# Peptides against a protein of PDB entry 6KZJ, part 40

Target 1, 71 residues: chain A of PDB entry 6KZJ
Amino acid sequence: SPDLLSEVSEMKQDLIKMTAILTTDVSDKAGSIKVKELVKAAEEEPGEPFEIVERVKEDLEKVNEILRSGT

## One batch from the design tools (peptide; made by RFdiffusion4, then SolubleMPNN)

Design b2_p21_1_s2 (from b2_p21_1, 11 letters changed)
Fold by OpenDDE base, seed 2:
Structure b2_p21_1_s2 (fold): chain B 71 residues (1-71), chain A 21 residues (1-21)
Amino acid sequence: as target 1 above (71 residues)
Amino acid sequence: KSLELVMEILKRLEALEKKLK
């Protein structure tokens, strides 16, 4: 849907802005996401678009927890 | 690594955009 596409595009733009601020050397904590799992998910992520967006939001929350713990 | 995680999430969102178009 166009509304979902707009939401996805906005999330992408926000993440691009974050990459200008973030460094590579913030270590993951216990229970954190593994990068290799995200790589596989990008190529063929199962589920309807709405379900995928919800999973992305969950993963972003985990990333935010990592960033907060590193400060 | 936080930057690497963010970059992979970006890749997932780009794949979603293709599905939605």
Scores: peptide ipSAE 0.517, ipTM 0.898, DockQ to the pose 0.371
Fold by OpenDDE base, seed 3:
Order: sequence, then C-alpha cells, then structure tokens
Structure b2_p21_1_s2 (fold): chain B 71 residues (1-71), chain A 21 residues (1-21)
Amino acid sequence: as target 1 above (71 residues)
Amino acid sequence: KSLELVMEILKRLEALEKKLK
C-alpha cells in the first residue's frame, strides 16, 4: 500500500543518516542479531509486507540495545 | 558490527520497497 511504502522509505532514510555516526566498534551481545541471519532475510524474507516491517522494527530494537550497552 | 547490522537492515528495506512497487 502507499502508506506502507511511505513508512518503509522513511525508515530507510533515517537509517542512512544513522550510518554516518555508527561504527563497527561494538561487538554482538548474547541474544543479539547475527549479521548472517540478516543477509538471508534480505535475499528472501517470507511473510506479508506489514509483517516484514514489524520484524525489522523488532531487529532495530535489538540493535539499539547493542548500541546502548557499547563502549 | 553495529554499522554492519544497520546496513543489512537497509538491504531488507530496499528489497521490501522494490516488492511494494
């Protein structure tokens, strides 16, 4: 839907801005996301578009937890 | 690895964006 497309585009733009200040100096914590799993999801992620968006939001929360607990 | 994680999430969103068009 147009509304969902707009939301996805906005999320993408926000993440692009974040990449300017983020680094690779934060290691994965126990129970965190593995990069290889995200790669697989990008290739072929199952589910309806809305479900995929909710899963992305969940993964972003885990990323935030890693960032907050970093050095 | 935080930057790498964000970049992979971007790939997921790009794939979804293409699917929605």
Scores: peptide ipSAE 0.518, ipTM 0.899, DockQ to the pose 0.357
Fold by OpenDDE base, seed 1:
Structure b2_p21_1_s2 (fold): chain B 71 residues (1-71), chain A 21 residues (1-21)
Amino acid sequence: as target 1 above (71 residues)
Amino acid sequence: KSLELVMEILKRLEALEKKLK
């Protein structure tokens, strides 16, 4: 779907811009997302593209919570 | 680890882009 591709591209662009201000020393709290799980998901993300997008959105929300409360 | 988390999400999105093209 071109609409879905556009949404994915927009999310990617926003994340790239975020990397410009992020540091590596903001640590995860207990129960937060594990990087190794995200690596595994990238290698072989199960489900249809629209389902993958929903999972990415959920993970992004968790990352946002970490960033908002990390300082 | 916040930057690392974001970079891994980027990898997932790039993989998804390949599937959609």
Scores: peptide ipSAE 0.516, ipTM 0.898, DockQ to the pose 0.336
Fold by OpenDDE base, seed 5:
Structure b2_p21_1_s2 (fold): chain B 71 residues (1-71), chain A 21 residues (1-21)
Amino acid sequence: as target 1 above (71 residues)
Amino acid sequence: KSLELVMEILKRLEALEKKLK
């Protein structure tokens, strides 16, 4: 739907802005996301668009936790 | 690896945008 597309586009733009200030040197230890799994998901993520958005939001929260706490 | 994680999420969103269009 147009609303869902708008939400996705907004999230993407926010992340692009984040990349401008983030560094690559932040720990991704226990409890973190496996980058390889995210890569595979990007190539072919199963489920309806809404379900994919929910999973992305979950993963974003994990990333935010890593950024805030370092773990 | 925070930047790397963010970039991978971006890839997922880009793929999703393509599906939605």
Scores: peptide ipSAE 0.517, ipTM 0.898, DockQ to the pose 0.384

Design b2_p21_2_s4 (from b2_p21_2, 12 letters changed)
Fold by OpenDDE base, seed 3:
Structure b2_p21_2_s4 (fold): chain B 71 residues (1-71), chain A 21 residues (1-21)
Amino acid sequence: as target 1 above (71 residues)
Amino acid sequence: MEEALKLVMEILKRVLALEKK
């Protein structure tokens, strides 16, 4: 779906920006973005697009909770 | 915050997978 691909593209851009902010905040504890590894791992991501989106939403809520608590 | 970064990277991986499907 063109609409889904547009949303995915926007999420991708936002997540890259979040990664940059969080990396500086944690003093590179988890390391920088390893694009090659992420692309390779993406090839093995199981499930249909809708199932993957649901997992994304679940983990985004966890991220929000961590950011609100500051821990 | 370190845990948040790990989660964001995992989510990014999944989003990249969506682009390929």
Scores: peptide ipSAE 0.586, ipTM 0.915, DockQ to the pose 0.815
Fold by OpenDDE base, seed 1:
Structure b2_p21_2_s4 (fold): chain B 71 residues (1-71), chain A 21 residues (1-21)
Amino acid sequence: as target 1 above (71 residues)
Amino acid sequence: MEEALKLVMEILKRVLALEKK
């Protein structure tokens, strides 16, 4: 649906911002984001869109917990 | 924070997958 596509677009933008911030925080311990590799890997993501969205929500909660704890 | 970065990148991969469906 157009609503889902809009939500996905927003999540994408937010995740890119978070990646930039966290990369700076982690410094040289992590490699730079490789968009081409992510796109390729994305083709193998199983499940219907609603299933993928649920997995995204679950892992976002994990990220939130990590950021809140500072570890 | 390194774990958070890994998770964020994994989530981004899934979001990119959604764009292709």
Scores: peptide ipSAE 0.584, ipTM 0.914, DockQ to the pose 0.776
Fold by OpenDDE base, seed 5:
Structure b2_p21_2_s4 (fold): chain B 71 residues (1-71), chain A 21 residues (1-21)
Amino acid sequence: as target 1 above (71 residues)
Amino acid sequence: MEEALKLVMEILKRVLALEKK
């Protein structure tokens, strides 16, 4: 749906920003996102959208736990 | 934080997949 696509688009932008921040935090090297590689890998992501969303939610919670704990 | 980066990149991959479905 258009609403879902809008939500996904915003999430994508936020994740790109988070990747840049975390790359800087993890290493002093210039951050780089292998977008082409991620896009190709995404084309083969199995499951229905609702299944993918559930996996996303689970891993977002893991990220949040790491960020809150600092470990 | 390295693990967080790995997870974020994996999530980004899945979000990109959602755009294709």
Scores: peptide ipSAE 0.582, ipTM 0.914, DockQ to the pose 0.831
Fold by OpenDDE base, seed 4:
Structure b2_p21_2_s4 (fold): chain B 71 residues (1-71), chain A 21 residues (1-21)
Amino acid sequence: as target 1 above (71 residues)
Amino acid sequence: MEEALKLVMEILKRVLALEKK
């Protein structure tokens, strides 16, 4: 749906930014995002959009917990 | 923080998948 795609697009941009920040924190190799590789791998992602969204939400919660705790 | 990066990358992959479905 257009609403889902709009939300997904926004999430994508935020995740790219987070990736850049975390990459810098973990390594001096900033900009290691291989979008082309991820796009290709994404075609193999199984499940319906709802199922994928649920997995995304679960892992985002984990990310938030890690960032909050600093571990 | 490395674990967070791994998770974010995985989430990004899934989000990209959503755009294709």
Scores: peptide ipSAE 0.587, ipTM 0.915, DockQ to the pose 0.824

Design b2_p21_3_s1
Fold by OpenDDE base, seed 4:
Structure b2_p21_3_s1 (fold): chain B 71 residues (1-71), chain A 21 residues (1-21)
Amino acid sequence: as target 1 above (71 residues)
Amino acid sequence: MSPLELVLRILKRLEALEKKL
């Protein structure tokens, strides 16, 4: 779906900006992140594309909640 | 997961999804 692809692309662009904000040069946590595991989990995620997008939006809301409230 | 980890996870999920679209 071209509309869904456009939505995904827009979200990805915003998230890249968020990573720049959240990543710090002194972050030990950032250095310990296992990217390979994240890739594997992403590739194995079940469901139709629209279902995956809905789950992504739920997780994005969690991020936003943490950023707004600090917890 | 930390906010950074969560964002990175979401990014990888979206990248994987793009390959399916």
Scores: peptide ipSAE 0.710, ipTM 0.932, DockQ to the pose 0.531
Fold by OpenDDE base, seed 2:
Structure b2_p21_3_s1 (fold): chain B 71 residues (1-71), chain A 21 residues (1-21)
Amino acid sequence: as target 1 above (71 residues)
Amino acid sequence: MSPLELVLRILKRLEALEKKL
């Protein structure tokens, strides 16, 4: 779906910006992240595209809660 | 997971999803 692809593209752009903000030179957390494992998990995610998007939105809300509260 | 790890996880999910669209 072109509309869904557009929505996904916009979300991805925002997340890339967030990644830059959250990445700190002093934090070893970024270097310890296993990207290959995250990629594999993403590729194996079940469900229709619209269902995956809804789950992503739920997880983004969790991120926003952490960023607002600091915890 | 840290906020950075969560964001990266979601980003990879969206990248994988784009390949399905």
Scores: peptide ipSAE 0.710, ipTM 0.932, DockQ to the pose 0.533
Fold by OpenDDE base, seed 5:
Structure b2_p21_3_s1 (fold): chain B 71 residues (1-71), chain A 21 residues (1-21)
Amino acid sequence: as target 1 above (71 residues)
Amino acid sequence: MSPLELVLRILKRLEALEKKL
């Protein structure tokens, strides 16, 4: 779906910005992150595209809550 | 997971999703 693709594209853009902020502003150890495992998990995620997007939105809300509250 | 790890995870999920669209 082109509509869903547009939404995903916009979300990615925002997340890339967030990544840049978090890597420079927060003391997270990027070197300890197993990116390869994250990629594999992403590729194997079950469900239809619209279902995956809804799950992503839920996880984004968790991120937003952590960043907003600090906990 | 740290906020950075969560963001990276979500980003990879969206990248994988784009390949399915």
Scores: peptide ipSAE 0.712, ipTM 0.932, DockQ to the pose 0.522
Fold by OpenDDE base, seed 1:
Structure b2_p21_3_s1 (fold): chain B 71 residues (1-71), chain A 21 residues (1-21)
Amino acid sequence: as target 1 above (71 residues)
Amino acid sequence: MSPLELVLRILKRLEALEKKL
């Protein structure tokens, strides 16, 4: 749906900003990350789009908690 | 996973979603 697409696009924009910050803070680790494996796993994620978005939101909250608290 | 890895993972999941929407 267009509403879900808009939500996904906004989340992506925020995450791109986060990746830019985190890659500079831990630049040495970025080169060792297997991006192709992450892409494959993402493309194979089961469930309806709205279900995947809800799972993403849960995982994003975990990230936010880590970044806010430092651990 | 590190925060960077988690964020990248989530980003790729959203990119995959965009292709489905």
Scores: peptide ipSAE 0.710, ipTM 0.932, DockQ to the pose 0.521

Design b2_p21_3_s2
Fold by OpenDDE base, seed 3:
Structure b2_p21_3_s2 (fold): chain B 71 residues (1-71), chain A 21 residues (1-21)
Amino acid sequence: as target 1 above (71 residues)
Amino acid sequence: ETPLELVMRILKRLYALEKKL
């Protein structure tokens, strides 16, 4: 649905901003996201949309845990 | 894994999700 697509687009935008925050070393290549590589890698991501969403939720929980605990 | 690596993985999955919607 168009609303779902808009929501995904907004989340991508937010995460791109987070990559800049998470890169403390200015020499890190991670500061410049290679979108083309992400798009290419996305072509091999298996599963239905609901399965991908579950993996996203799992990884978000991991991020939250690390940032909260510092480890 | 690091938070940055996780965020990159999530981004990859979001691009995949977007293509499948």
Scores: peptide ipSAE 0.752, ipTM 0.953, DockQ to the pose 0.830
Fold by OpenDDE base, seed 5:
Structure b2_p21_3_s2 (fold): chain B 71 residues (1-71), chain A 21 residues (1-21)
Amino acid sequence: as target 1 above (71 residues)
Amino acid sequence: ETPLELVMRILKRLYALEKKL
């Protein structure tokens, strides 16, 4: 679906920006995004789209909780 | 796990999602 693809693309863009904010050290390799590595790792992600979405929602909730509580 | 690690995991899953849509 082009509509869903558009939303996913926008989310990716936002998260890329977040990585820059969350990276405390410019030398932190974790903050230096390598898209090709993410794409390669994505090949191993199992499940149907709706299952992947549920996992994404779960991780977003975790991020929100940590940033809100500070712990 | 840290927020950065979680964001990276989400990104990986979004790339996977794109391939399946």
Scores: peptide ipSAE 0.753, ipTM 0.953, DockQ to the pose 0.843
Fold by OpenDDE base, seed 2:
Structure b2_p21_3_s2 (fold): chain B 71 residues (1-71), chain A 21 residues (1-21)
Amino acid sequence: as target 1 above (71 residues)
Amino acid sequence: ETPLELVMRILKRLYALEKKL
């Protein structure tokens, strides 16, 4: 739906901004975002939208745990 | 796993989600 698409778009932009915050070393290759590569990798992501959302939630939980604990 | 690696994975999945919505 257009509402969900808008939410996804907004979250992508927020996460892109977060990569700059999380990048502390210029040698960290993950800190350099190549959208073209992400789009290409996305083509092989399996599952229905609800399944992808669940995986996103799992990864967000992992991020939160690491940032909260500091380890 | 690092927070940055996880964020990159989430971004990949969000791009995939867009294509399926």
Scores: peptide ipSAE 0.753, ipTM 0.953, DockQ to the pose 0.848
Fold by OpenDDE base, seed 1:
Structure b2_p21_3_s2 (fold): chain B 71 residues (1-71), chain A 21 residues (1-21)
Amino acid sequence: as target 1 above (71 residues)
Amino acid sequence: ETPLELVMRILKRLYALEKKL
């Protein structure tokens, strides 16, 4: 739906901003965002939307734990 | 895993989600 697409788009924008914050070294392998590569890799992501959402939630929780604990 | 690696994975999945919505 348009509303869900808008929510996903907003989250992408927030995460792109976070990549700049999380990049601490110019030699960081993922330091440069290449959208075309992400789009290409996305073609191989399996599962229905609800399954992808669950994996996103899992990864967000991992990020939260690392940033909170430092490990 | 680093936070940056996780964020990049989430971004990939969000692009996949957009294509399937």
Scores: peptide ipSAE 0.753, ipTM 0.952, DockQ to the pose 0.845

Design b2_p21_3_s3
Fold by OpenDDE base, seed 4:
Structure b2_p21_3_s3 (fold): chain B 71 residues (1-71), chain A 21 residues (1-21)
Amino acid sequence: as target 1 above (71 residues)
Amino acid sequence: MSPLELVMEILKRLYALEKKL
């Protein structure tokens, strides 16, 4: 689905920005290197795409909660 | 998981998902 692909693309972009904020590595390329590894290591994600996205959104909310509350 | 670890895991899953789209 093009709409779903666009949503996933946007989520990825936001998460990449988050990795830059959250990383403690001083290396300029540390984040990029790790993301590159994730791309290569990414295997099959089981389940229907829309269900996977919903689960991802739930996990993203967990990240947001930790960042807002500190816990 | 730390927030960073969780974000990285989410990214991995999204890259995997893109391969299905």
Scores: peptide ipSAE 0.677, ipTM 0.931, DockQ to the pose 0.618
Fold by OpenDDE base, seed 5:
Structure b2_p21_3_s3 (fold): chain B 71 residues (1-71), chain A 21 residues (1-21)
Amino acid sequence: as target 1 above (71 residues)
Amino acid sequence: MSPLELVMEILKRLYALEKKL
């Protein structure tokens, strides 16, 4: 749906920014290659879109916890 | 998984999800 698409788009953009912060490779080319690789590798994700988004949000919370606490 | 690796994995899943939307 458009609503979920917008939310997913925003999450992707935020995560791309995070990769730029977390990566030790400051090359734009390397970053572009990695993202392109992810796009090509992206196959069918099991489950309903809403459920997938909820699981992703849980995983994002894990990322945030690691970055916030250092562990 | 490192935070970066986890972020990359989540991104891959989001790209896969977009194919369903």
Scores: peptide ipSAE 0.677, ipTM 0.931, DockQ to the pose 0.602
Fold by OpenDDE base, seed 3:
Structure b2_p21_3_s3 (fold): chain B 71 residues (1-71), chain A 21 residues (1-21)
Amino acid sequence: as target 1 above (71 residues)
Amino acid sequence: MSPLELVMEILKRLYALEKKL
């Protein structure tokens, strides 16, 4: 689906930006390097695409919760 | 896992998802 593909693309871009923010050590390039590895290691995830996106949104809320609370 | 590790895991899943679209 073109609409879903666009949404996934935007989510990826936002998450890439988050990795840069969460990597506090400017000399630590581990985050960026690991992203490249993730692309290669990406296997098939079971489930319908829309269901996967909804679960991703739930996990993103967990990230936001941790960042807001600091814990 | 840390917030960074969680974000990385989500990214991996999204790359996998793109292959299904």
Scores: peptide ipSAE 0.678, ipTM 0.931, DockQ to the pose 0.637
Fold by OpenDDE base, seed 2:
Structure b2_p21_3_s3 (fold): chain B 71 residues (1-71), chain A 21 residues (1-21)
Amino acid sequence: as target 1 above (71 residues)
Amino acid sequence: MSPLELVMEILKRLYALEKKL
């Protein structure tokens, strides 16, 4: 659906920015290079789109917890 | 997983999801 597509697109954009922040070796552009590989490697994602998005949000919370606490 | 590794995995899943939309 267009609403889900928009949400997914926004999430991707935010995560791309996060890769730049989290990449320690800025000169190698390691994050950007790896993202290109992920685009090609992306195959099937099992489950209904809404369910997948909810699971992704749970995993993002794990990222946020690590970044907030430092551990 | 490191935060970066986890973010990369989430991105891969989102690209896969996008192909279903």
Scores: peptide ipSAE 0.679, ipTM 0.931, DockQ to the pose 0.653

Design b2_p21_3_s4
Fold by OpenDDE base, seed 5:
Structure b2_p21_3_s4 (fold): chain B 71 residues (1-71), chain A 21 residues (1-21)
Amino acid sequence: as target 1 above (71 residues)
Amino acid sequence: MSPLELVMRILRRLEALERKL
C-alpha cells in the first residue's frame, strides 16, 4: 500500500544517514552505498512481505544491541 | 556482523520489500 511504501522509504532514508555515522574510514568501501547493488541483491531476497519484515526487525534488534552495549 | 554491515543488509531487505508491496 502507499502508506507502507512511504514508511519504508523514510526508514531507508534514516538508515542511509546511519551509514554515514557508522563509517569511520572514508576509504571503507563498505560505507559507500551502491544503490544498484542493493537493488540487484533485493531480487534474490525470498519470502512474503511479512517474512522480510521479521528479518528486518531481527537485524534492527541486533544493531540496537551493539550500539547500546558497545559490543 | 558489524553494525554497518547489518544496516546494509536491512537496506537490501527494504528494497526487496518495496518490490513486493
Scores: peptide ipSAE 0.716, ipTM 0.950, DockQ to the pose 0.848
Fold by OpenDDE base, seed 4:
Structure b2_p21_3_s4 (fold): chain B 71 residues (1-71), chain A 21 residues (1-21)
Amino acid sequence: as target 1 above (71 residues)
Amino acid sequence: MSPLELVMRILRRLEALERKL
């Protein structure tokens, strides 16, 4: 779906900005976005789109909770 | 997982989602 693809693309852009905010060490490899590694890892992600969306929602809630509570 | 690790996992899953749409 073009509408869903546009939404996903926008979310990715916002999350990339968040990685810069969450990275405290400029040399931290964990904060470095490696496109090739993300692509390879994406090929191993199982499930239909709706299943992936549910996992994304779960992780977003976890991020939100940590940033809100500080724990 | 740390917030950064979670965000990176989300990015990976969104990449997978794009490929499946």
Scores: peptide ipSAE 0.716, ipTM 0.950, DockQ to the pose 0.867
Fold by OpenDDE base, seed 1:
Structure b2_p21_3_s4 (fold): chain B 71 residues (1-71), chain A 21 residues (1-21)
Amino acid sequence: as target 1 above (71 residues)
Amino acid sequence: MSPLELVMRILRRLEALERKL
């Protein structure tokens, strides 16, 4: 669906902005976005769209908890 | 996993989602 694709694209852009912030945190190792590696790894991601969405939701909750509590 | 590593994993999964939609 074009609407769902647009929503996913928007989420990606927001997360890319977050990586720029998180790479300035001196407590974490510096990271770099490698598009070709992300695309290749995406070929190995199993499951139907709804299963991937559930895993994304779980990871977003984990990020939220860490950023809120600091641990 | 660190917040950065989690965000990178989410990005990978969103790429996979795009290819399946």
Scores: peptide ipSAE 0.717, ipTM 0.949, DockQ to the pose 0.836
Fold by OpenDDE base, seed 3:
Structure b2_p21_3_s4 (fold): chain B 71 residues (1-71), chain A 21 residues (1-21)
Amino acid sequence: as target 1 above (71 residues)
Amino acid sequence: MSPLELVMRILRRLEALERKL
């Protein structure tokens, strides 16, 4: 639905902002989002939408845990 | 994985999700 697409788009925008926060060293190549590589990798992401959502939830929890504990 | 690498993986998955919706 258009509402779900809008929600996903907003989440992407927020996560892009997070990459700037998490990049503390200007020499960190990892801080540069390579759009072309992201697009290619997205084409290979397997599973139905609900399966992808579950993986996203899992990774968000991991990020939260690391940022909370510092490790 | 680092927090940054995890966030980048999430971004890839969200792009895949957009294509499947």
Scores: peptide ipSAE 0.715, ipTM 0.950, DockQ to the pose 0.847

Design b2_p21_4_s1 (from b2_p21_4, 7 letters changed)
Fold by OpenDDE base, seed 5:
Structure b2_p21_4_s1 (fold): chain B 71 residues (1-71), chain A 21 residues (1-21)
Amino acid sequence: as target 1 above (71 residues)
Amino acid sequence: SLKEELAVVLYLLKHNLKLLE
């Protein structure tokens, strides 16, 4: 749906901002992000959208644990 | 597509995790 697409696109933009915060690379683009890797991810990640969402949830939990504990 | 956008989000999460570790 348009609402889901908008929400996911907003999350993508937030994660790009986080990359800029977490990297010390001063190049024009966010450090270490490669366009070719983004294209490969978009085309090759297996499973239906709901299955990819479950993987997203798993990684968000890992981020939360690191931010909470520092490890 | 929604699937492609979700895959990009997943990639970015994994990328940021590597930066945090």
Scores: peptide ipSAE 0.702, ipTM 0.934, DockQ to the pose 0.892
Fold by OpenDDE base, seed 4:
Structure b2_p21_4_s1 (fold): chain B 71 residues (1-71), chain A 21 residues (1-21)
Amino acid sequence: as target 1 above (71 residues)
Amino acid sequence: SLKEELAVVLYLLKHNLKLLE
């Protein structure tokens, strides 16, 4: 779905912005994010899209717990 | 592709989790 792809792309951009907030790197580029690691993740993550979505949901819950409790 | 974009999202989440921990 082109709408779903667009929505996921927006989520990606939001997470890049979050990285900029969380990192101490004040450079114009997100120095903590390595391009080769992004490429490797895109090529090597196993499973179908719906399985990756379930892992995304799991990690979103972890983020939520940390932001709520501080730990 | 959608799968590749989802994989990047997952990577970024794990990366941000490490920054939060």
Scores: peptide ipSAE 0.696, ipTM 0.934, DockQ to the pose 0.900
Fold by OpenDDE base, seed 3:
Structure b2_p21_4_s1 (fold): chain B 71 residues (1-71), chain A 21 residues (1-21)
Amino acid sequence: as target 1 above (71 residues)
Amino acid sequence: SLKEELAVVLYLLKHNLKLLE
């Protein structure tokens, strides 16, 4: 559904940000990844990774709800 | 480390999402 695609896309973006924080890979070889966003994510404050993880968890819950409800 | 393992998990998850699109 459109809702599912939107939630997956949002989760993907959050995962990209987390990847930038956790790795040294700032290459844009992975599709349409914006290098400047990867660099920014890597420079975020110590609390930012936790906040992003919480968003990913919320995204996963939304995905599950969509799959269960069909909407 | 936990950080390194989490990086791998996130890479795999991101990769799978990319393949799904």
Scores: peptide ipSAE 0.144, ipTM 0.756, DockQ to the pose 0.117
Fold by OpenDDE base, seed 2:
Structure b2_p21_4_s1 (fold): chain B 71 residues (1-71), chain A 21 residues (1-21)
Amino acid sequence: as target 1 above (71 residues)
Amino acid sequence: SLKEELAVVLYLLKHNLKLLE
């Protein structure tokens, strides 16, 4: 679905912005993000999209807990 | 592709989690 792809792409951009907020790296690059690692992740993550979504949801829950509690 | 974009999202989430922890 092109709508779903657009939504996921927007989420990606938001996460890149969050990296810039969270990192203390003052370099021009997004802190600690490496292009080669992004490419590798895109090519090697196993499973169908719905399975990857479940992993995304799991990690979003972890993020939510940290933001809610501060730790 | 959708799968590739989702994989990148997952990577970025894990990366940001490491920054938060």
Scores: peptide ipSAE 0.703, ipTM 0.934, DockQ to the pose 0.891

